# Peptides against a protein of PDB entry 1LOE: the designs that were tried, part 97

Target 1, 181 residues: chain A of PDB entry 1LOE
Amino acid sequence: TETTSFSITKFGPDQQNLIFQGDGYTTKERLTLTKAVRNTVGRALYSSPIHIWDSKTGNVANFVTSFTFVIDAPNSYNVADGFTFFIAPVDTKPQTGGGYLGVFNSKDYDKTSQTVAVEFDTFYNTAWDPSNGDRHIGIDVNSIKSINTKSWKLQNGKEANVVIAFNAATNVLTVSLTYPN
Target 2, 181 residues: chain A of PDB entry 1LOE as posed
Amino acid sequence: TETTSFSITKFGPDQQNLIFQGDGYTTKERLTLTKAVRNTVGRALYSSPIHIWDSKTGNVANFVTSFTFVIDAPNSYNVADGFTFFIAPVDTKPQTGGGYLGVFNSKDYDKTSQTVAVEFDTFYNTAWDPSNGDRHIGIDVNSIKSINTKSWALQNGKEANVVIAFNAATNVLTVSLTYPN

## One batch from the design tools (peptide; made by RFdiffusion4, then SolubleMPNN)

Design b2_p24_6_s2 (from b2_p24_6, 10 letters changed)
Fold by OpenDDE base, seed 1:
Structure b2_p24_6_s2 (fold): chain B 181 residues (1-181), chain A 24 residues (1-24)
Amino acid sequence: as target 1 above (181 residues)
Amino acid sequence: SELAANSTAEISITSMSFSSTLNL
C-alpha cells in the first residue's frame, strides 16, 4: 500500500510543500488564490507527485481532503468565478481563466486533460452551468461542464469547511460543505 | 466574461489536509 498525506494548518511565507502558479501566494498565514482584481489565475500544487492510479493493477487510490476557504467579494451579488480542488498530471500548468477556473479549456470532454476537479463556482456561465443559475459545487472530469452539481449558498467573507472523499471501490466521490455556527 | 469583469473576489484557503491510499 502506498500512502501520501500532508496537513497545513497555517500557510507560511515559504511553504516548502507547495508549488505556486500564476497569482497564487501565501500571506498572513493563508493561501491566496486570487485577490479582488480582474484577470487573475492563481494555483497551488502539492509539491510531490501522488500515486493516484496504478497501471499494473488498475487500482485507483482512495483519498480524502479537507480544507477551509473564504471568498470575500466587494459585491455579494456579483462574484466571479470561484475555484477548484483538482488532481492533474504532474506537469500541469495554469489553463484558461475566468469561467474555466484556470484548470480546463473546454466544455467538451477531453480525455487528454487527465484532470478531475471539484469546483466551487460562483458565476453562471450560460454555455455549461446549471440552468437555474445557482452558485454551485460541481464535479468536473476532463471538462468544465460538470457531470454533477449541487446548489450552494455562498456566505460572503465567511469560512466554509469542505470535505472531499473518493472511494475507489464504489467509484463515488462525495463532497460536503458547511458554514460552522 | 464581460459580465464578470467587475465581479471580483479574494479567494483564500486557511487550512488543508490530504490523505490518499493506494492498494497494490
Scores: peptide ipSAE 0.712, ipTM 0.943, DockQ to the pose 0.845
Fold by OpenDDE base, seed 2:
Structure b2_p24_6_s2 (fold): chain B 181 residues (1-181), chain A 24 residues (1-24)
Amino acid sequence: as target 1 above (181 residues)
Amino acid sequence: SELAANSTAEISITSMSFSSTLNL
């Protein structure tokens, strides 16, 4: 059995176990992915590769992640674009296409991308988002077009607690989001 | 994104934990 774990309660000014991409950086003990400016893409990667799939056995890892995020928008009625938690190949690079959340580049399924993401999507993209226009949580497998979504009400400027768990035996990914206050 | 002009937001993560277990 191979196990990997890490915990970051405060993000330091030079967080050594993270690789920052694009506009991602740490400040005031937080990881900031984007600022309230146009055309920003920020990412952070855990610096060590994680063995998530074994080619010999075909086994996939179980995993659980928990994090707290804040989205602070000047206009709560128009908030773009959201963000993702994602797992991708080690050579993953930021993507700049609008609405692709810095991770994907197409609504077409592409198994070669080998990327899974949980999106917290605050902006309606007509080409792939649920037609009701709701802000939503989505599960994205090799495409920005989610395989499943659930409406989510953004509380602007408030901390949201997220838990994402994957059970390899059942092939079920669960996501929970709560606002404690 | 370009479609999100004047619809911006600051997004930050305040804490995070992760654990994975792979059976071999």
Scores: peptide ipSAE 0.701, ipTM 0.931, DockQ to the pose 0.755
Fold by OpenDDE base, seed 3:
Structure b2_p24_6_s2 (fold): chain B 181 residues (1-181), chain A 24 residues (1-24)
Amino acid sequence: as target 1 above (181 residues)
Amino acid sequence: SELAANSTAEISITSMSFSSTLNL
């Protein structure tokens, strides 16, 4: 069995197990993906490749991730765009298209993307988001257009706890989000 | 984003853990 694990309780100025892309950086012991400015894309990658699928056996890894995030918007009624937790090929690069959360570049399914993401989407993009316009959690497979979504109420400036787990035997990804305070 | 040029937010992660297991 091959295992990969890491835990970061405080993000330091020299976080060697992360690769920062775009505007992503650490400050005040946090990983900051974006600041409240226009036209910004920030990402952070775990610095080591993760063996998530084995071509010889066909086996897929089980994984679990937990994290706490804060979205702090000057205007609670107009919050763009959100963010994702994602798994992508090692040569993945930031994407700059508006509404694509720095990860995808099309609403059309593209197998060559080889990217799976859980989005925490705060902005309604009429071209691909659920028609009810709700902020939502989405499961994205090779497309910004989610295969499944669930409405989510953003608490501006508050910490949210997230747990994401993937069961390879059932091919089911579960997501939980709570606001403890 | 370009679609929401005036809609901004600071997004930060305060802590994170990850674990994966692959049977071979």
Scores: peptide ipSAE 0.712, ipTM 0.942, DockQ to the pose 0.733
Fold by OpenDDE base, seed 4:
Parts: structure tokens; C-alpha cells; sequence
Structure b2_p24_6_s2 (fold): chain B 181 residues (1-181), chain A 24 residues (1-24)
């Protein structure tokens, strides 16, 4: 088997195993994707390619990722837009911002995107988000329109622990989110 | 969303780990 792993407990100013895109940067030992300002798109990529799909065998990797995030909004009732954990081609560049979270460009399925994302979406976009208007976790495959979603209550300014796991044998992606504090 | 001009947030990741295994 081929195994790839990394762990970052503190994000340094010269974090060498990350590629920063757009407004993404490190500060105060955190990876900051966005600041509380308008029209920002920030991304960070793991610098080494990960063999997630093998064209010869057709096999897809199993993976597990865990991370802790904080969304800190000046107004807890007006929080845009959220962020994603995503897997995309090695040459991926920031895509459309705002409700597209810098990862997608359309609600229409686009296989050429070759992008899978787990979104933590804090803003209701009527064109594609669940009609209940809830902040939600979504699984996105080649589209900002999630194939599955679950409501999530944002705790403004608090750390959330996330675990995302993919089982290639079952083709099941699981997501868990907890607020330990 | 760009339609909500005052909708902003600082989003940060404090720690992260990742592991993948590919059977060949």
C-alpha cells in the first residue's frame, strides 16, 4: 500500500508543507483562511501530492483527516460564507469565492472539476443550499450543490473538532463535528 | 456571500492531521 500522512499541531509562519493560495496565511500559529473582511478567498494545500486514486488499478485511497477550526464572526447572525476541506487536482487554483467557497464555480455537476469537498457552510445561498436555511455541513462532489447535508449549529468563536473519513471499499464518507468546549 | 456585504468571518484552522492509504 501507499500511505501518506501529515500532522500539523501549530501552523508556523514558514509552514513548508503548505501551499498558500489567495488570502490564506498563517498567524498566531493558526492557518487563517479568511479574515473578517469582504471578498476574501483563502486556501491552503498540502504541498505534496497525495495518491488518492490510481488509474491502473482503479483503487481509491482510504483517508482520515481531523482538524479543529474556529469561525469568528463580528456578527453571529450574519456569517459568510464558510469553508471546505477539499481534495482536488495538484494544479488546483482558487475558484469562485463567496458562496462557492473558493472551490467550485457552479451548482451544476462538473466532472472536470475533479474536486470533492466537505463544506462547513454558514450562509444560505437560495440557489443551491438546503431550503431550511440552516447552516450546514455538506458533501460536495464536483459541485457546490451538496449531495448530502446536515444542519449544524455554529458556535461563534469556539473551536470545533472535525473528523472526516472515507472508506473506499464502501464508498462512504463520514463527517463528525463536535464542540468540545 | 457578496450580496451580504456585512457578512464576514475570520476562519482559522488550529490543527490538522491527515492519513491516506491506497491499496495497489
Amino acid sequence: as target 1 above (181 residues)
Amino acid sequence: SELAANSTAEISITSMSFSSTLNL
Scores: peptide ipSAE 0.701, ipTM 0.936, DockQ to the pose 0.777

Design b2_p24_6_s3 (from b2_p24_6, 12 letters changed)
Fold by OpenDDE base, seed 5:
Structure b2_p24_6_s3 (fold): chain B 181 residues (1-181), chain A 24 residues (1-24)
Amino acid sequence: as target 1 above (181 residues)
Amino acid sequence: SELAANSTARVDILSMSFSSTLNL
């Protein structure tokens, strides 16, 4: 069995196990993906490749990730665009911003993307988001158009705890989000 | 494993852990 793991409780000024892309950076022991500035994209990649799929056996890895985030918007009624946790090829680069969250380029399925993402989407894009207009959690496979979504009520400025787990045997991905305070 | 955001709001990650296991 091959195992890969990391844990970051405080993000340092020189976090050596992360690769920063775009406007992503660390400050005050936090990873800041974006500030409240239009047309910015920030990403952070784990610096070591993770063996998720083995071509010889066809096996896919089980994984679990846990993180705490804060979205802090100057205006609670104007919150764009959200963020993602994603897995992509090792040479991945920032993609289209805005509603594409810097991870995708189209609502059309693109197998060459080889990207899976869990989106925490705070902005309604009429072209692909659920028609009810709710902020939502979505599972994205090779497209910004989610294969499944669930409404989520943002608590502006509050810490949210997330757990994402993938079971390869059942091919089920689970997401939990809680506001403990 | 990666995190990405495009936002008119500030998005901070305070802590993170990850673990994967692959049977060979």
Scores: peptide ipSAE 0.676, ipTM 0.923, DockQ to the pose 0.420
Fold by OpenDDE base, seed 2:
Structure b2_p24_6_s3 (fold): chain B 181 residues (1-181), chain A 24 residues (1-24)
Amino acid sequence: as target 1 above (181 residues)
Amino acid sequence: SELAANSTARVDILSMSFSSTLNL
């Protein structure tokens, strides 16, 4: 059995176990992915590769991640675009297309991307988002068009606790989000 | 395997943990 784990309770000024991409940086013990500026992309990668799939056995890793986030927009009625937790190949690079959350570049399924993401999407993109227009949590497999979504009410400026768990035996990914305060 | 945002809002992550287990 191979195990990978890390825990960051406070993001340091250097935070050596993260690779920052785009506008991502740390300040005041937080990881800031983006500021409230139009057309910016920020990402942070765990610096060590994670063995998530074994070619010999075909086994996929079980994983659990938890994090606390804050989205702070100057206008609660106009918030773009959200963010993702994602798993992608080690050479992954930021994607700049609007609405693709810095991870994807198409609504078409592309198995070669080898990317899975959980999106916390605050902006309605007509071409791929649920037609009800709700802000939502989505599970994205090789496409920005989610395979499943759930409406989510953003509490602007409030801390949200997230737990994402994947069970390889059942092939089920579970997402929970709570606002404790 | 991390976090990404394309946003007009400030997105902060305050804490994070991750654990994976691969059976071989």
Scores: peptide ipSAE 0.685, ipTM 0.926, DockQ to the pose 0.421
Fold by OpenDDE base, seed 1:
Structure b2_p24_6_s3 (fold): chain B 181 residues (1-181), chain A 24 residues (1-24)
Amino acid sequence: as target 1 above (181 residues)
Amino acid sequence: SELAANSTARVDILSMSFSSTLNL
């Protein structure tokens, strides 16, 4: 069995196990993916490759990740665009910003993307988002158009706790989000 | 979109953990 794990309780100015891309940075013990400014893409990658799929056996890793995030928007009624937790090839670079969340380039399924993401989407994009217009959590496989979504009520400026777990035996990805405070 | 361009937000991650296990 191959195991990979890490835990970051405070994001330091020299966070050696992260690779920062675009506008992503650390300050005041937080990882900031984007400031409240236009046209930014910020990402942070775990610095070590993770063996998530084995070509010889065909096995896929089980994984669990948890994190706490805050989205703080000047206007609670107009919040773009959200963010993702994602898994992508080791040489991944920032992709299209805006509604593509810096991780995808198309709503069309593209197997060459090799990217899985859980999106926390605060902005309704008519071309691919659920028609009810709700802010939502989405599971994205090689496309910004989610294979499944769940409505989510953003609490602006509040800490949210997330747990994402993947069970390879059942091929089920679970996502939970709570606002404990 | 123009709406999105004016719809800014700060996104912070405060803490994170990750664990994976691959059976071989």
Scores: peptide ipSAE 0.716, ipTM 0.948, DockQ to the pose 0.853
Fold by OpenDDE base, seed 3:
Structure b2_p24_6_s3 (fold): chain B 181 residues (1-181), chain A 24 residues (1-24)
Amino acid sequence: as target 1 above (181 residues)
Amino acid sequence: SELAANSTARVDILSMSFSSTLNL
């Protein structure tokens, strides 16, 4: 059995176990993916490769991740685009297309991307988002067009607690989000 | 695990933990 784990309670100015991409950075003990500036992309990758899939056995790892985030929009009526937690190949690069959350570049399914993401999507993109226009949590597999979504009420400027768990035996990904304050 | 955002709002992560287990 191979196990990988890490915990970051405060993000330091020189966080050695993260690789920052684009406009991502740390300040005041937080990881800031983006500031309230249009057309910016920020990402942070865990610095060590994680063995998620074994080609010899075909086995996929179980995993659980927990994090606390804040989305703070100067204009509560204009909150774009949200963010993702994702797993992708080690050579993954930021994507700059609007609405793609810095991770994807197409609504078309592309198995070669080998990317799974949980999106916390605050902006309605007519081309791929649920037609009801709700802000939502989505499960994205090789496409920005989610395979499943659930409406989510953003609380601007407040801390949200998230737990994401994947059970390889059942092939089920679960997501929970709460606003404790 | 990775986090990404392309946003017009400020997105901060305050804390994070991750654990994976792969049976071989």
Scores: peptide ipSAE 0.672, ipTM 0.921, DockQ to the pose 0.418

Design b2_p24_6_s4 (from b2_p24_6, 12 letters changed)
Fold by OpenDDE base, seed 1:
Structure b2_p24_6_s4 (fold): chain B 181 residues (1-181), chain A 24 residues (1-24)
Amino acid sequence: as target 1 above (181 residues)
Amino acid sequence: SALAANSTAAVSITSISGSSTLNL
């Protein structure tokens, strides 16, 4: 078996192991995806391909990732749209913004997308989001319409710790989120 | 909070994407 790992504790201005797209950038040792402005998309990609699926053997790799994020919206009662952690083809480019989070283009399942995402969705889109209107965490497979969701209580301006793990044996992706402070 | 679901990923890269829409 093979193992690939990486860690970024401080983001520098010349972060060579990241590919920045859209409005994504680094400042003060943090990665900023978007500012609190309208109609913007920012992305950051790990620059090296990750071998998750082997076409010859059909084997799928396990993985685990962790990160800390902050959403700091000017109005805690009116926040849009959120962000995702996602896995996509190496030539991926920014997709539709707004409720599509720059990762998808449709609520319809599209196998050609080849994209799996964990969304941290702060805005209710009636066309595809859970009907209760809650901010939520979602698992997205080739569609912005999540295959599973869980309500998430946003703490505006606070740091959240996230762990995402995939178990290839069970084909289960798990997400945990905590606010330690 | 915790969430679990079936998921599969192909050979690819990991990334993060954010989107914002300011509602006045």
Scores: peptide ipSAE 0.266, ipTM 0.693, DockQ to the pose 0.028
Fold by OpenDDE base, seed 5:
Structure b2_p24_6_s4 (fold): chain B 181 residues (1-181), chain A 24 residues (1-24)
Amino acid sequence: as target 1 above (181 residues)
Amino acid sequence: SALAANSTAAVSITSISGSSTLNL
């Protein structure tokens, strides 16, 4: 088997195993994707390509990713737009900002995107988000319009723990989010 | 794998880990 693993508990100023895009950077041992500045997009890519699919065997990788995030909004009533964990081709570049989260360009399914994302969406976009208007976790496949969503209560300024796991045998993606404190 | 955000709020990651296994 091929195994890839990594762990970053303190993000340094010259984090060699990350590729920063847009406004993404490290400060105070954290990875900052965006500041509270309108129209900014920040991304960070793992610098080593991960072999997710093998063309010879057709096998797909199992994976587990865990991370802790903080969303700190100066105005708790106006929190845009959220962020994603995503998998895309190695040459991926920032896409449309705003409600597209810098990852997608359309609500229409686009197989050429070759992108799967787990969104943590804090802003209701009428054109594609769940009609209840709740902040939500979504699974996005080649579109900003999620194939599945679940309401999520943002705790402003608090650390949230996330676990994302994919089982290739069952083709099931599992997302868990908790606020431990 | 990657992370991306667009915001009027600050989005920070304090830690991250990952593991993948591919049978060949």
Scores: peptide ipSAE 0.595, ipTM 0.907, DockQ to the pose 0.421
Fold by OpenDDE base, seed 2:
Structure b2_p24_6_s4 (fold): chain B 181 residues (1-181), chain A 24 residues (1-24)
Amino acid sequence: as target 1 above (181 residues)
Amino acid sequence: SALAANSTAAVSITSISGSSTLNL
């Protein structure tokens, strides 16, 4: 078997196992993807490529990831746009289109993007988001238009604990989000 | 794996861990 694992509990200024893109950086032992500034994109990639799918055997990896995030919005009722956890080819680059969360560039399904994301979407984009307008968690496969969504109530400035797990045998991706406080 | 944001809010990650296992 091939196994990859990592743990970062404090993000240092010279975090060796991350590749920063756009405005992403570390400060005060946190990874900051964006500041509260319009039209900014920040990303951080794990520096080592992960073998997710093997073309010879056809096998897909099982994986689990856990993280804690905070969204601090100057206006609690106007929060844009959210963020993603994503898996993409190693040459992936930031995408700058508004509402695409730095990862996608179309609502049309594009298998060539080879990108899977879990979005934590705080802004309603009429063209692709669920019509109820709720902030939501979404599973995105090769498109910003989620294949499945669940309403999520943002707690501004509070830490949220997330667990994302994929079971290759069942082809099921699960996402949990909890505000412990 | 990776994280990305396009935001008018400050988005920060305080900790992260993960593992993957591929049977060959």
Scores: peptide ipSAE 0.618, ipTM 0.913, DockQ to the pose 0.420
Fold by OpenDDE base, seed 3:
Structure b2_p24_6_s4 (fold): chain B 181 residues (1-181), chain A 24 residues (1-24)
Amino acid sequence: as target 1 above (181 residues)
Amino acid sequence: SALAANSTAAVSITSISGSSTLNL
């Protein structure tokens, strides 16, 4: 069995197990993906490649990720665009198209992307988001157009706890989000 | 969207942990 694990409770100025892309950086012991400015994309990758799928056996890894995030918007009614937790090939690069959350570049399914993301989407894009216009959590497989979504009420400036778990035996991805306070 | 004026937010992660297990 191959096991990879990590834990970061305080993000340092020289966080060696992360690769920063775009505007992502650490400050005040937090990972900052974006500041409250226009046209910004920030990402952070775990620096060590993870063996998620084995071509010889066909086995897929089980994984679990827990994190706490804060979205702090100057205007609670106009919040762009959200963020994702994602798994992608090691040579993945930031994507700058508006609404694509720095990860995707099309609403069309693209198997060559080999990217899975859980989106926390705060901005309604008519072309691909759920028609009710709600902020939402989505599961994205090789496309910004989610295969499944659930409405989510953003609490501006408050910490949210997230757990993402994948069970390879059942092929089920579970996402939970709570505001403990 | 980048096209929306004043549509901005600071996004930060306070902590994160992860584990992956692959049977071979």
Scores: peptide ipSAE 0.675, ipTM 0.917, DockQ to the pose 0.764

Design b2_p24_8_s1
Fold by OpenDDE base, seed 3:
Structure b2_p24_8_s1 (fold): chain B 181 residues (1-181), chain A 24 residues (1-24)
Amino acid sequence: as target 1 above (181 residues)
Amino acid sequence: ATYTLSATVDLKANLPENVRLGFA
């Protein structure tokens, strides 16, 4: 069956207090966002809002964030959904539609979502994922259909070190995922 | 192994001024 659980063991140096949503919780200094059951959503938000751009000056913030996650799948050949980092309005709420990462609610572009996400997607959805069927990293802008993707080989049970950086001068968002070996 | 991905994203056009970071 399609069951996946994952946890985050490390956050960036500027870790804030967390707001848990859905089935998200902490255990043994780990953040667990999903149970090993289908169609569950667990989320955690950093409690402090971020002023990411300023309408008066037009300035946009540069930022770098880092974290470590682990995906544990009982069956490494049948891993559901994966893990997602997102930037969203302060009052964002979990979305329960299956296959939409708990962040989106439709396969279509929705500007009202006002959400930018980085997906580490372990399940192939034929309707919107890259046609090669690979597990992948994706950058999502108000849509579950990524604006760009990179094939990624999951190492089940291993810590993935992630760095996400945004350069305001170029508007380039860069994602790096590193396994220790 | 290291995997790198980049994309151009207009944050002003797609996000409100005040946001929260999160995981799902």
Scores: peptide ipSAE 0.733, ipTM 0.974, DockQ to the pose 0.674
Fold by OpenDDE base, seed 4:
Structure b2_p24_8_s1 (fold): chain B 181 residues (1-181), chain A 24 residues (1-24)
Amino acid sequence: as target 1 above (181 residues)
Amino acid sequence: ATYTLSATVDLKANLPENVRLGFA
Protein backbone atom coordinates (compact mmCIF):
# COMPACT_ATOMS: atom_id res chain seq x y z
CA THR B 1 0.00 0.00 0.00
CA GLU B 2 1.25 3.44 -0.93
CA THR B 3 2.26 5.80 1.84
CA THR B 4 2.02 9.54 1.38
CA SER B 5 3.63 12.20 3.52
CA PHE B 6 2.79 15.86 3.43
CA SER B 7 4.67 18.09 5.81
CA ILE B 8 4.97 21.84 5.86
CA THR B 9 7.22 23.26 8.54
CA LYS B 10 7.43 26.86 7.44
CA PHE B 11 6.15 29.15 4.76
CA GLY B 12 7.93 31.77 2.74
CA PRO B 13 7.09 34.37 0.16
CA ASP B 14 8.56 32.27 -2.63
CA GLN B 15 6.69 29.09 -1.81
CA GLN B 16 6.36 27.41 -5.18
CA ASN B 17 4.64 24.21 -4.15
CA LEU B 18 1.49 25.97 -3.03
CA ILE B 19 -1.46 27.17 -5.03
CA PHE B 20 -3.02 30.13 -3.32
CA GLN B 21 -6.74 30.72 -3.56
CA GLY B 22 -8.85 33.57 -2.35
CA ASP B 23 -7.12 35.70 0.22
CA GLY B 24 -4.42 33.17 1.06
CA TYR B 25 -0.80 34.27 0.96
CA THR B 26 2.55 33.82 2.67
CA THR B 27 4.81 36.03 4.68
CA LYS B 28 8.39 35.29 5.63
CA GLU B 29 7.28 32.96 8.38
CA ARG B 30 3.61 32.17 7.99
CA LEU B 31 0.83 31.11 5.72
CA THR B 32 -2.02 33.53 6.15
CA LEU B 33 -5.39 32.15 5.15
CA THR B 34 -8.17 34.28 6.53
CA LYS B 35 -8.44 37.30 8.75
CA ALA B 36 -10.93 37.31 11.59
CA VAL B 37 -13.67 38.45 9.24
CA ARG B 38 -16.77 36.41 8.58
CA ASN B 39 -17.39 34.95 5.14
CA THR B 40 -13.89 35.46 3.80
CA VAL B 41 -11.94 32.59 2.33
CA GLY B 42 -8.27 32.00 1.94
CA ARG B 43 -6.85 28.68 0.84
CA ALA B 44 -3.57 27.10 -0.08
CA LEU B 45 -3.28 23.85 -1.99
CA TYR B 46 -0.28 21.62 -2.24
CA SER B 47 0.38 21.85 -5.94
CA SER B 48 1.33 18.23 -6.50
CA PRO B 49 -1.67 15.96 -6.99
CA ILE B 50 -1.84 12.85 -4.84
CA HIS B 51 -3.09 9.47 -5.96
CA ILE B 52 -4.96 8.68 -2.77
CA TRP B 53 -6.54 5.46 -4.03
CA ASP B 54 -6.46 3.39 -7.18
CA SER B 55 -9.52 2.01 -8.92
CA LYS B 56 -7.58 -0.63 -10.81
CA THR B 57 -5.80 -2.17 -7.86
CA GLY B 58 -8.25 -1.20 -5.16
CA ASN B 59 -5.39 0.09 -3.05
CA VAL B 60 -5.83 2.99 -0.69
CA ALA B 61 -2.87 5.02 0.46
CA ASN B 62 -1.71 5.27 4.00
CA PHE B 63 -0.74 8.81 4.77
CA VAL B 64 0.58 11.05 7.48
CA THR B 65 0.79 14.80 7.44
CA SER B 66 2.05 17.25 10.01
CA PHE B 67 1.91 20.99 10.31
CA THR B 68 1.90 23.84 12.77
CA PHE B 69 -0.69 26.57 12.97
CA VAL B 70 -1.28 29.65 15.03
CA ILE B 71 -4.62 31.30 15.61
CA ASP B 72 -4.72 34.88 16.76
CA ALA B 73 -8.16 35.52 18.12
CA PRO B 74 -8.95 39.05 19.27
CA ASN B 75 -11.46 37.68 21.73
CA SER B 76 -13.48 34.56 22.34
CA TYR B 77 -16.50 35.79 20.41
CA ASN B 78 -15.08 37.75 17.51
CA VAL B 79 -12.88 35.25 15.73
CA ALA B 80 -12.45 33.64 12.37
CA ASP B 81 -14.31 30.43 11.73
CA GLY B 82 -11.25 28.29 12.21
CA PHE B 83 -8.41 26.53 10.51
CA THR B 84 -8.96 23.57 8.21
CA PHE B 85 -6.93 20.84 6.58
CA PHE B 86 -8.68 19.25 3.63
CA ILE B 87 -8.42 16.68 0.87
CA ALA B 88 -10.33 17.54 -2.29
CA PRO B 89 -10.41 17.09 -6.07
CA VAL B 90 -7.42 18.45 -7.94
CA ASP B 91 -9.48 21.26 -9.43
CA THR B 92 -11.09 22.26 -6.16
CA LYS B 93 -11.97 25.91 -5.70
CA PRO B 94 -12.95 27.93 -2.65
CA GLN B 95 -16.37 26.96 -1.40
CA THR B 96 -18.74 28.66 1.00
CA GLY B 97 -17.02 30.82 3.57
CA GLY B 98 -17.85 31.55 7.16
CA GLY B 99 -19.01 28.52 9.05
CA TYR B 100 -18.47 26.36 6.00
CA LEU B 101 -14.76 27.14 6.29
CA GLY B 102 -14.37 27.72 2.57
CA VAL B 103 -14.40 23.97 2.07
CA PHE B 104 -18.03 22.82 2.11
CA ASN B 105 -21.44 24.00 0.96
CA SER B 106 -23.81 21.82 2.95
CA LYS B 107 -24.47 20.49 6.42
CA ASP B 108 -25.98 17.42 4.82
CA TYR B 109 -23.87 14.63 3.40
CA ASP B 110 -23.13 15.40 -0.24
CA LYS B 111 -20.94 12.86 -1.97
CA THR B 112 -20.52 15.19 -4.94
CA SER B 113 -18.38 17.41 -2.72
CA GLN B 114 -15.68 14.73 -2.71
CA THR B 115 -13.95 16.42 0.20
CA VAL B 116 -12.62 15.20 3.52
CA ALA B 117 -11.48 17.73 6.08
CA VAL B 118 -10.14 18.17 9.57
CA GLU B 119 -11.46 21.34 11.11
CA PHE B 120 -10.09 23.28 14.03
CA ASP B 121 -13.25 25.21 14.58
CA THR B 122 -13.23 28.38 16.63
CA PHE B 123 -16.77 29.58 15.93
CA TYR B 124 -19.98 27.98 17.11
CA ASN B 125 -22.52 27.43 14.35
CA THR B 126 -25.77 26.40 15.98
CA ALA B 127 -26.99 24.53 12.93
CA TRP B 128 -24.31 21.85 12.93
CA ASP B 129 -21.67 22.27 15.65
CA PRO B 130 -21.68 20.41 18.96
CA SER B 131 -24.29 21.91 21.24
CA ASN B 132 -21.85 22.57 24.06
CA GLY B 133 -20.47 25.47 22.06
CA ASP B 134 -16.87 24.45 22.62
CA ARG B 135 -14.17 25.16 20.15
CA HIS B 136 -13.45 21.79 18.68
CA ILE B 137 -11.59 19.54 16.33
CA GLY B 138 -13.80 17.85 13.78
CA ILE B 139 -13.51 15.25 11.06
CA ASP B 140 -15.71 16.17 8.12
CA VAL B 141 -16.71 13.88 5.26
CA ASN B 142 -18.57 15.61 2.46
CA SER B 143 -20.36 17.79 4.99
CA ILE B 144 -19.56 20.63 7.34
CA LYS B 145 -21.33 18.62 10.01
CA SER B 146 -18.54 16.56 11.50
CA ILE B 147 -18.79 12.81 11.81
CA ASN B 148 -16.84 13.13 15.05
CA THR B 149 -15.63 16.00 17.21
CA LYS B 150 -13.50 16.71 20.24
CA SER B 151 -13.50 19.76 22.45
CA TRP B 152 -10.32 21.77 22.12
CA LYS B 153 -9.02 24.67 24.16
CA LEU B 154 -7.41 27.24 21.92
CA GLN B 155 -4.22 28.76 23.21
CA ASN B 156 -4.36 32.12 21.55
CA GLY B 157 -1.26 33.01 19.61
CA LYS B 158 0.48 29.74 20.44
CA GLU B 159 1.77 27.18 18.00
CA ALA B 160 -0.31 24.04 17.71
CA ASN B 161 1.48 21.01 16.33
CA VAL B 162 -0.81 18.74 14.35
CA VAL B 163 -0.39 15.22 13.05
CA ILE B 164 -3.02 13.67 10.81
CA ALA B 165 -2.68 10.02 9.90
CA PHE B 166 -4.77 7.60 7.88
CA ASN B 167 -4.55 3.84 8.25
CA ALA B 168 -5.78 2.20 5.07
CA ALA B 169 -6.12 -1.20 6.71
CA THR B 170 -8.61 0.09 9.24
CA ASN B 171 -9.90 3.18 7.43
CA VAL B 172 -9.20 5.16 10.58
CA LEU B 173 -8.26 8.80 10.33
CA THR B 174 -6.51 10.08 13.44
CA VAL B 175 -5.86 13.68 14.39
CA SER B 176 -3.48 14.77 17.12
CA LEU B 177 -3.04 18.36 18.23
CA THR B 178 -0.37 19.28 20.76
CA TYR B 179 0.52 22.51 22.44
CA PRO B 180 4.11 22.25 23.68
CA ASN B 181 3.29 23.80 27.04
CA ALA A 1 -1.85 19.60 26.21
CA THR A 2 -2.67 16.97 23.60
CA TYR A 3 -5.98 16.39 21.87
CA THR A 4 -6.68 13.23 19.90
CA LEU A 5 -9.62 12.48 17.63
CA SER A 6 -10.34 9.53 15.34
CA ALA A 7 -13.00 8.46 12.90
CA THR A 8 -13.59 5.78 10.31
CA VAL A 9 -13.54 7.20 6.79
CA ASP A 10 -14.08 5.33 3.54
CA LEU A 11 -11.85 7.24 1.16
CA LYS A 12 -12.90 5.26 -1.90
CA ALA A 13 -16.51 6.14 -1.32
CA ASN A 14 -15.91 9.80 -0.60
CA LEU A 15 -12.90 11.01 -2.61
CA PRO A 16 -11.74 10.84 -6.19
CA GLU A 17 -8.61 8.88 -6.98
CA ASN A 18 -6.56 12.00 -7.48
CA VAL A 19 -6.70 14.77 -4.93
CA ARG A 20 -4.91 17.79 -3.62
CA LEU A 21 -4.20 18.53 0.00
CA GLY A 22 -4.84 21.99 1.30
CA PHE A 23 -5.46 24.43 4.07
CA ALA A 24 -8.25 26.90 4.55
Scores: peptide ipSAE 0.766, ipTM 0.978, DockQ to the pose 0.881
Fold by OpenDDE base, seed 2:
Structure b2_p24_8_s1 (fold): chain B 181 residues (1-181), chain A 24 residues (1-24)
Amino acid sequence: as target 1 above (181 residues)
Amino acid sequence: ATYTLSATVDLKANLPENVRLGFA
């Protein structure tokens, strides 16, 4: 199997490898995707397409990606929808905002979505989020309703170091989020 | 603090061959 890896260490205005969509933009060293207002959508795509599987051979690529994100919320009890990493068709466009994270349009599985996402969800949507109401990490496959979730305690304003890896031999997608404290 | 989450995902069944990675 093939392996694709990349790491995003900065998001300056000179980042020509990003395609911005919606309200997404960069400052000197930050990528800003969503205002602290509900139902806004901002996205940034890594410009280089990835051949993630091969229909001729049936092979699926391994991949690993790492990045750092910060969520700044003026009120720890009233934040927006969070942050999302996603894998989507090369011509993907912003989808439904708010609780759908600008990535999905349904809580029901929809193969036509052709999107896999890792959500770092800071807003509780009663219709599909875990009933405990916790902020959570979720793995989403063609649906905003996660196939698995993990309670996550947001550290407001702190850098979260994330590693997302896919093992093609096991078909396991693994997400690791680390705060320095 | 470290948080780890895993799931089994069939990429062939759910994604096209060529994709882009993104943030939202």
Scores: peptide ipSAE 0.761, ipTM 0.977, DockQ to the pose 0.883
Fold by OpenDDE base, seed 1:
Structure b2_p24_8_s1 (fold): chain B 181 residues (1-181), chain A 24 residues (1-24)
Amino acid sequence: as target 1 above (181 residues)
Amino acid sequence: ATYTLSATVDLKANLPENVRLGFA
């Protein structure tokens, strides 16, 4: 079983291992994916493809990725749509914005999407989000409607440390978000 | 504060063999 690991330690304007899409860009030390304008989509892809499973052997890779993100909002009660990590085909392009996070196009399961995502969702979409209205972490499989969610309290302007791991033996995807303070 | 979430995901059924990781 193959294991792939990613650790993001720095973002810069000359980041050769990133493919920027839409409004995505880097500044001094930050990757900026959204503007203060609704319905915009900004994405960044790691340039190196990952062979995440093999059709000949049936093997599936283990993987671990870690990163830090910050959400800054002028209004703490309206923090756009959030932040998303995703796994998609190598030729993936920005999808529907807004509540679809630029990653999906449907709340119904669509295998042709071929996308798995971890959302850190800061906006309640009544059509598919948990009914309690909480900001939440979600695991999305070919649908913006999460297969599982966890209530999460955003700390505006604070760094969140994230670890996402997949265990091929159990097929379990695990997400951990930590605010150091 | 720490938040943890897990789910069972069949990658073979839902993803192509070759993928890219990304942020949005």
Scores: peptide ipSAE 0.765, ipTM 0.977, DockQ to the pose 0.890

